# Designs tried in a protein design run: peptides against a protein of PDB entry 8OXM. Part 149

Target 1, 371 residues: chain A of PDB entry 8OXM
Amino acid sequence: FKAEFRLAGGVNLPKIIDCVGSDGKERRQLVKGRDDLRQDAVMQQVFQMCNTLLQRNTETRKRKLTICTYKVVPLSQRSGVLEWCTGTVPIGEFLVNNEDGAHKRYRPNDFSAFQCQKKMMEVQKKSFEEKYEVFMDVCQNFQPVFRYFCMEKFLDPAIWFEKRLAYTRSVATSSIVGYILGLGDRHVQNILINEQSAELVHIDLGVAFEQGKILPTPETVPFRLTRDIVDGMGITGVEGVFRRCCEKTMEVMRNSQETLLTIVEVLLYDPLFDWTMNPLKALYLQQRPEDETELHPTLNADDQECKRNLSDIDQSFNKVAERVLMRLQEKLKGVEEGTVLSVGGQVNLLIQQAIDPKNLSRLFPGWKAWV

## One batch from the design tools (peptide; made by RFdiffusion4, then SolubleMPNN)

Design b2_p17_5_s2 (from b2_p17_5, 9 letters changed)
Fold by OpenDDE base, seed 3:
Structure b2_p17_5_s2 (fold): chain B 371 residues (1-371), chain A 17 residues (1-17)
Amino acid sequence: as target 1 above (371 residues)
Amino acid sequence: SLENTLAELEELAKSGV
């Protein structure tokens, strides 16, 4: 460990520590405080298993379909070491940084990211119709620019094309695996892009198994496929490479049903893996900027063992776990809305759900569905 | 031309290699 540390910024003041490995390589490590890194660690193991399944299949191996993983060493419920994803940037930092974001640089006459946020916050408590109308106005005046990421980073046209392809494959793989696992909270700060590979790195994996659907503002999309995410794919958008990489990933997941169910069953019943949504976590994820006042969680909530009857909690937990397993089995059989779909039919439904402006307009404004 | 090679690569991408 080097004696020097840097602050990464943000509310939890994560410390970046440079570590020399036993191989003599320097690696940046992010020490997060207060976050339950066990969820991230478990989900990284699940992603490694999915990558093993994808690598065994000839079609997905030829396409290099993988989810980018990072090393997580949980030290406690509230502390751990993340291998910092060196050479990555949050897509939100590139797109909507207040000073030099790509939207401001390439679309200076569009609405600012702040104006878009404000307009969507003003209608947050309004009808779905009013949310949709304001979302469409925001989208009309905030046009996508994420194509410029690859154009800025990769000046050689052959390299640019290869990297745009790598990006599209990464979006497809992570979208389908994320859907199967019910991964939520896919806001623009929880998705990093590698500046060298153009591949995505998903972080903050605490909302899984469709627990985003039980948030105060439910998640209405299977994965992030917003206009900027699509713009990064170039002129083909969701057609061609993206769709086929989704289909090939879904084929591997469906053909691996028994393995995936067995893995998820072990995880759902692991007493150390708290995947359930709790009210405090829900409030934290959907906290309003106006409510950023003094909810310092006073750590001194006494151990009042509210002896909630262990039996009723266990029965409620077991029923939720069983429902998660049943829904996972349905997804892996291609059962959507009570109908068995082909791989192509299922992938098409998921793409349509993810790009539907009616679904996007219903999301929490902090998710930034217009980006 | 670079444009034709890019167009062929985009058609190859649509044909989905």
Scores: peptide ipSAE 0.021, ipTM 0.434, DockQ to the pose 0.015; fails the geometry check
Fold by OpenDDE base, seed 2:
Structure b2_p17_5_s2 (fold): chain B 371 residues (1-371), chain A 17 residues (1-17)
Amino acid sequence: as target 1 above (371 residues)
Amino acid sequence: SLENTLAELEELAKSGV
């Protein structure tokens, strides 16, 4: 370990440390000092299993459909070392950095990222109609620019094309697998892009099994398919490669129903894997920027186990786990809103739900649904 | 031109290669 560290920013002030491996290579590591990395470690194992299923199928293997994984070493319930995804950047850092974000560079006459956030914060407690109107105004004055990521990084046209395909395939695979697992909290800082491969790396996997739906502001989209995410695909948008890769991923997931259910069942009943949403975690995930100053570090999440009878807690937990398994089984059967859909019908519904400005306008402003 | 190459590559992307 080098004696020097850098702060990565954010509420938990994660430390970036440089490690020299036994191979003499320097590797950057992210040390999270306040987050439970066990959830990330478990979800990385689930992603590795999904990758194994995708590699066994000839159609998904030919398309190189994979979820990018990283090594997680949990050190404690509150600390761990993430293999820092070397050569990755948060999509939010590229798009909406205050100094030189792509929106500011390519669209200098649009609203600033700060103006967009402010407008959506002002209507946060308003009706869905008022949120929708302001979201549409924000979207009209904040046009997508993520196409420029591949154009800046890949100057050779043939390389540019292959990288844009890799990006589109990565979005498709992670979107469908993320939906099946009920992955939430897909804000622009929790999605990294690899500057060499153009593949996405999903981090901070603490909101799973649709627990984003029980947040104070419920999640209303199955995955992140916002205008910038779509713009990175090029002129075809969600059509062609993206849709086809979603369908092929969904086909593999549905054909692997028994395996996926068995694995998720083991995880849901693992006493070391706390996947349930708690009020403190919910407050932390939907914290207002103004409230960052006053949360003293002293709320130990451990002590307010209200002595509810152990039997009633276990029964309530089991009923939540059963509902998660039932909903997972429905997804893997193509049951949406009480109707059995084909793979194409289910993928189409999910795409429509993810791009619907009514659903996007209802998200927590910190999710930045206009990006 | 870069634009023509981009357009041709985008038509290839629509074909779903």
Scores: peptide ipSAE 0.018, ipTM 0.457, DockQ to the pose 0.016
Fold by OpenDDE base, seed 5:
Structure b2_p17_5_s2 (fold): chain B 371 residues (1-371), chain A 17 residues (1-17)
Amino acid sequence: as target 1 above (371 residues)
Amino acid sequence: SLENTLAELEELAKSGV
């Protein structure tokens, strides 16, 4: 271990440590001190299975459709070593870093990231109409710049084009796989981009199976497809490559229904895999920066009096697990809003839901839906 | 498409990047 560590951004202050392996290779490792890395480890295994399904299909294999995975070595329930994705940066750090963020560099006359955050926080408790109006004002004065990521990193035009295609394919694959698994909390710090491959790496996989919908501010989008995410695809946006890659990924997922249901069923009933949203986790994910001070863990364990019979807890858990499995089965059948859709129809609905400013304006301000 | 890439490269060339 090198004596130097870097702090990765985020409330848990994860430490990036450089380690020399027994093979003499330097590996960066992220040490998370409070997150249940078992959830990340389990979800990485599910992603590897999805990648296996995608590699078996000729059309998805030819397109190199994969969700990026990282190695998770859980050391304890609260600590583990993530193989830090060397040569990755959070999209939020590239886009909205206070000093050298791409928005400030390319759009110096737009609203600052802080002004956008402040405006959306001021309307957080207001009506959906007021949230929508302020979100539209923020979006008008905060124009997308993520196209410049590939332009800065890839100076050769042929390489630039290939990397933009790799990015678009990565967004498509991760969006559809993420939707099927019900991944939430897709804020700009939980999505990394590889500076060499232009592929996305999704981290912090603790909100799965649509548990983001039961947050105090429910998630209203199936995946992150914000204006900067779309801007990185180039002039065609969500059309052409992105849509076709979504459709081909969805086709493989739907054709693998029995396998995916069996895998998820085993995980939902694994007593070591805590996928359920608890109130403390919900508060933590949607905490206001100002409220960090008062949550002393003085939630005394002494409210033992909600001995709701172990039977009622188990029955409630089983009903939630059954509901998750039913919803997964619906997604894999193409059942949306009580209607059976084709792959193209389902993908189109998901894209429309993800880009709808009304849905985006309703998200928690910490998700930064304007980025 | 190659055409869209060429159009983007032409727009970039026009923007002085």
Scores: peptide ipSAE 0.012, ipTM 0.353, DockQ to the pose 0.019; fails the geometry check
Fold by OpenDDE base, seed 4:
Structure b2_p17_5_s2 (fold): chain B 371 residues (1-371), chain A 17 residues (1-17)
Amino acid sequence: as target 1 above (371 residues)
Amino acid sequence: SLENTLAELEELAKSGV
């Protein structure tokens, strides 16, 4: 290890450490000191399996559809070493950094990120109608700029176009895999973009299996498909490449139902894998100051001596696990709201749900649904 | 022209190729 470290930002002050391997190669590592990395490690294994399924299918392999993974080595319940995604930036840092964010650079007369957040926080406890009206005002005065990421990084037009396609394919794959695994909406700091590949890397996988729906402000979207996420796809938006890549990913997931169910079942019943939402974790995810480049650590509820009888905890856990498995089976059958949909019908419904400004306006303001 | 190539690529993208 080098004696020097860099801070990656955020309240937890994760340390970027350069490590020289026994092979003499320098590897940048992110050291987290307060996060349960077990959930991230498990979810990376699930993503690797999904990638294996996607590589076996000719149509998804031709499109290079993959969910980007990173190596996680849990060292303890509260510490681990992440393979740092070298050459990645959080999309939130690129978009809404206070001084040099793309919104400020390209749209200097729009509302500031802080003004948008303040307006949405003021209506957080208001009606859905008031939230929608303020969200529409915010959206009108905070126009998307994420198209400029590829334009800044890729000056050659042919490379620019290829990278925009790689981005669009990455969003499609991660959106559908994320929906199947119930990752829900993703905080803008928990989505990294690779500055060389334009592919997304999802980090901090503390919300999975639709546990975002049981938050104090429940998730209302199947995945993050906000205006900036769409703007990065270019003028076609969610049509063409994105939709088709979603359909091809969903087809592979549905055709792999037995494999996915078996693996998720093993994970849900793994006593070392705490995927359940607890009140402390929920408070952490929705009470933190939003301006921090924070990976949202899973607060292990180790300190709640909830003297619930072990038997009642186990029975309640098993009932939640069974419901998660049933819902996963429904998704993999194309069952949405009691109706069996085709792959195209299911993907269309999910896209419409994800881009609906009524759904977006109901999200927790901290997750910046206007970005 | 570069613009025509970009427009053609954009139409290909709309076709979902």
Scores: peptide ipSAE 0.018, ipTM 0.427, DockQ to the pose 0.016

Design b2_p17_5_s3 (from b2_p17_5, 9 letters changed)
Fold by OpenDDE base, seed 5:
Structure b2_p17_5_s3 (fold): chain B 371 residues (1-371), chain A 17 residues (1-17)
Amino acid sequence: as target 1 above (371 residues)
Amino acid sequence: SLENTLAELEALLRSGT
């Protein structure tokens, strides 16, 4: 281990440690100190299974549709060494870093990331109409710049074009797989981009099976398809390559219904896999930066004997697990809002939901829906 | 362990059985 460490950012202040392996290779390691890395490890295995399904299908294999995975070595329930994706950067660090962020560099006259955050925090407790109006004002004065990522990293035009396609395919695959698994908390620090491949790496997989919908501020989008995410695709945006890659990914997922249900059923009933949203986790995920000071660990959970009989807790858990499986089955059948949709119809609905400024304006301000 | 069960499921998936 080198004596120096870097902070990766985020609330958990994960430490990036450079390690020399027994093979003499330097490897960056992310040490998370508070996150249940077992959830990340399990979800990486599920992503590997989804990748196996995608590699079996000729159309998805030809398109190189894959969700990027990373190695997780859980050391404990609360600590582990992530093989840090060497040569990745959080999209938030590239876009909205205070000093050298792409928005500041390319749009110096737009609102600062801080001004945008402040405006959205001021309306956080207000009506959906007021949130929408302020979100539209923020969006008008904070224009997308993520197209410049590929332009900065890939100077050769042929390489640039290939990498932009790799990015678009990665967004499509991860969006559809993420929707099927009900991945939440897709804020700009939980999505990394590989500086060599232009592929996305999703981290912090602790909000799954639509548990983001039961947060104090419910998640209102199926995946992150914000203006900067779309800007990275180039002039066609969500049309053409992205839509077709979503449709082909969804087709493979729907045709793999039995396998995906079996996998998720095993996960939901494993007593060591805590996928359920608890109130403390919910508060932590949507905590205001200003409120960090007062959460003294003196939440003595008074063991108030909520002797809710072990039977009532178990029955409540089983009913939540059954609802998750039922909703997964609906997604895999193309059932949306009580209607059976074609693959194209379902993908279209999900894209429209993800880009709707009314849905985006309702998200927690920490999610940064304007980025 | 869940990891072993998932590895077995992945192996079954890879075998095509």
Scores: peptide ipSAE 0.062, ipTM 0.756, DockQ to the pose 0.020; fails the geometry check
Fold by OpenDDE base, seed 1:
Structure b2_p17_5_s3 (fold): chain B 371 residues (1-371), chain A 17 residues (1-17)
Amino acid sequence: as target 1 above (371 residues)
Amino acid sequence: SLENTLAELEALLRSGT
């Protein structure tokens, strides 16, 4: 290991370290010291299985539909080493998280990312109508710029077109598989884009199996399909390539129902895989920047009352696991809101839900649904 | 372990059985 490290940013301040492998190759590693990397490792294995299913099908194989995976080596329940996705950048860093963010560069007269966040935080406890109105004002004064990612990185028009298609396919595949696995909305820092392939890498998979719906501010979208995500697809937006790739991915997922149910069942009942949302994790995921100071973990809550009957906890867990499996089975049958949909109908519903400004306006402001 | 079960499932998936 080199003595020098860099901070990757984010609440946990993950450390980027350079290490030399036994093969003499330098590799960049991300060291997380507070996050459960086991969930990331497990979800990467599930993504590999989904990729195997997608490679077996001729239509998805021809389209090169894959979820980008990375190596995760859990060291403990709270620490591990991630293979750093070299040549990737968080989409949030490119868009808004630096002085040279694409919104500031291309739209200097729009609201700043801070102004947008402030406006949405001011209405966080307000009605859905007030949230919607302020979200629409924010959206009008904060126009998408993610189209410029491919334009900046790929100067050759033929390469640019190919990479925009690769991006669109990556969004489609990750959106549908993410929906099936219940990943929900993804924070812009937890979506990396590869600067060479234009494919997305999803990191920090701590919200799965629709556990985002039980957050203090519940998720209202099946996956992240915000205006910048759509803008990166170019002029066709969600139509054409994206929709077709979603449909072909959904066809493979639905046709692999038994396999996917078996995989997820094994995961849900593994005692070492904590997929459940706990209150501390929920607070962490939706923490306000202002509240950072007061969460001294006074872990002095007496150990005594947590002897709630192991039987009641286990019964509660089993009921949640069963409900997750039932909902997964519904998704894989195309059951949405009690109606059986075709693949095209289901994909259409999911796209409409994901792009609906009413749903987006209800998301936690910290997740920046206007980006 | 979950990792072994997933590796076995992945191997089964890869073998086509």
Scores: peptide ipSAE 0.029, ipTM 0.636, DockQ to the pose 0.020; fails the geometry check
Fold by OpenDDE base, seed 2:
Structure b2_p17_5_s3 (fold): chain B 371 residues (1-371), chain A 17 residues (1-17)
Amino acid sequence: as target 1 above (371 residues)
Amino acid sequence: SLENTLAELEALLRSGT
């Protein structure tokens, strides 16, 4: 380990440490403090299992459909070493960095990222109709630019085309796998892009099994398929490659129903895997940027007061776990809103839900649904 | 441990059983 560390920014002030491996290679590591990295470690193992299923199927293997994984070494309940995804950048840093984000560079006459956020925060407590109107105004004055990521990074046209396909496949695979697992909190800082492969790396996997739906501002989309995410796919958008890759991923997931149910059942009933949403976690995930200054370090969640009757907690937990398993079984059968859909019908519904401005306008402003 | 159970499940998945 080098004696020097850098702060990555954000509420938890994660430390970037440089490590020299036994191979003499320097590797950057992110040390997250105060986060339970066990959930990330577990979800990475689930992603590896999904990748094994995708690699076994000829159609998904030919399309190179994979979800990117990284090594997580949990050191304690509140500390761990993430293998820093070397050569990745948060999509939010590329798109909406205050200094030189792609929106500012390519669309200097559009609203600033700050103006967009401010407008959406002003209507946060308003009606869904008012949120929709302001979201549409923001979207008109904040046009997508993520196409420029591949254009800046890949100057050779043949490489550019292959990387755009890799990106589109990565979005499709992670969207469908993420939907099946009920992965939430897909804000622009929790999605990294690899600057060499154009593949996405999903981080901060602390909202799973649709627990995003029980947040104070419920999640209303199955995955992130915002205008910039779509713009990165190029002219065809969600049509063609993306849709076909979603369908082929969904086909493998549905055909692996028993395996996926068994995996998730083991996870849900493991006493070391806290997947449930708690009020403090919910407050932390949906805190206002203005409130970042006053959160004194003293939220020691004293484990002591939740000694309510163990029997009633266990019964409530079991009922939530059963509901998660039932909903997973429905997804894997193609049951949406009480109707059995084909793979194509289910994927189409999910795409429509993810791109619907009404659903996007209802998200927490920190999710940045206009990006 | 959950990690061991998942590693066993992954090993079972990899073995093709």
Scores: peptide ipSAE 0.034, ipTM 0.683, DockQ to the pose 0.020; fails the geometry check
Fold by OpenDDE base, seed 4:
Structure b2_p17_5_s3 (fold): chain B 371 residues (1-371), chain A 17 residues (1-17)
Amino acid sequence: as target 1 above (371 residues)
Amino acid sequence: SLENTLAELEALLRSGT
């Protein structure tokens, strides 16, 4: 390992280290501290399986529909080595970096990212109506700019068009696969974009199987399809290529129901795979900047009261696992809110849910639903 | 291990059975 490290952007400040392999090749490694990389590793394997299913289908193969994967080597519950995706940037870094973010560069008269966050934090404990009104004000004064990513990176019009299509296909595939696996909304720092391919790489897969719905501020969208995510698709937005790629991905997922259920069942009942949401993880994911001061480590809460009967924990776990499997089966049958939908109907509902400003206004402000 | 079970499932998927 080289003695020098770089900080990657993001909440956890992962360390990028260069290592020389036994083959004499330099490889960039991302060292995440304090994160359970086992969940990331498992989810990458599930994505590889989804990619195998997508490659078997002629319609998805022709469209090159894949979810981008990265190599994860978990070393412990709190440490692991990620193969760093060289030539990727967090979409949040591109969009809302305080120094040179695309919003500041292209929309200097709009609200700052800080002003938007402040306004939404002020209404976080308010009514849904007040949240919606402030969200609409924020959105009006913070216009999307993610179209400029492809314009900056791809100067040739033919290449630009191809890369915009690659981006749109990547968003579609990751959105539908992410919905099936219950990844929910994704923090803007946990979505990387490849500067060469325009494909998305989803990292930090600590929320899966709809566990985002049990957060203190529950998720209200099936996947991240915010205004900037849509703006990157160009003038057609969610229509045409995106919708068709979602439909073709959903068709493959629904036709692979038995396989996907078997995979997820094995995952849910593996005692080494902690996919459940715990209070500490929930606090970490939705921590307020102001609350950093009051986490006195003095909860030496005696190990005694966590003797909630192993039976009650196990029974609660089994009920959650059964509910996750049942909901997965519903999704794969096209059952939404007790109604069986066609692939097109289901995809349409999911898109409408994901872009609804009422749903977006209810998200945790820390995840920046206006971006 | 979960990794082995997933590798076996991936192998089953690849075999087309």
Scores: peptide ipSAE 0.027, ipTM 0.621, DockQ to the pose 0.020; fails the geometry check

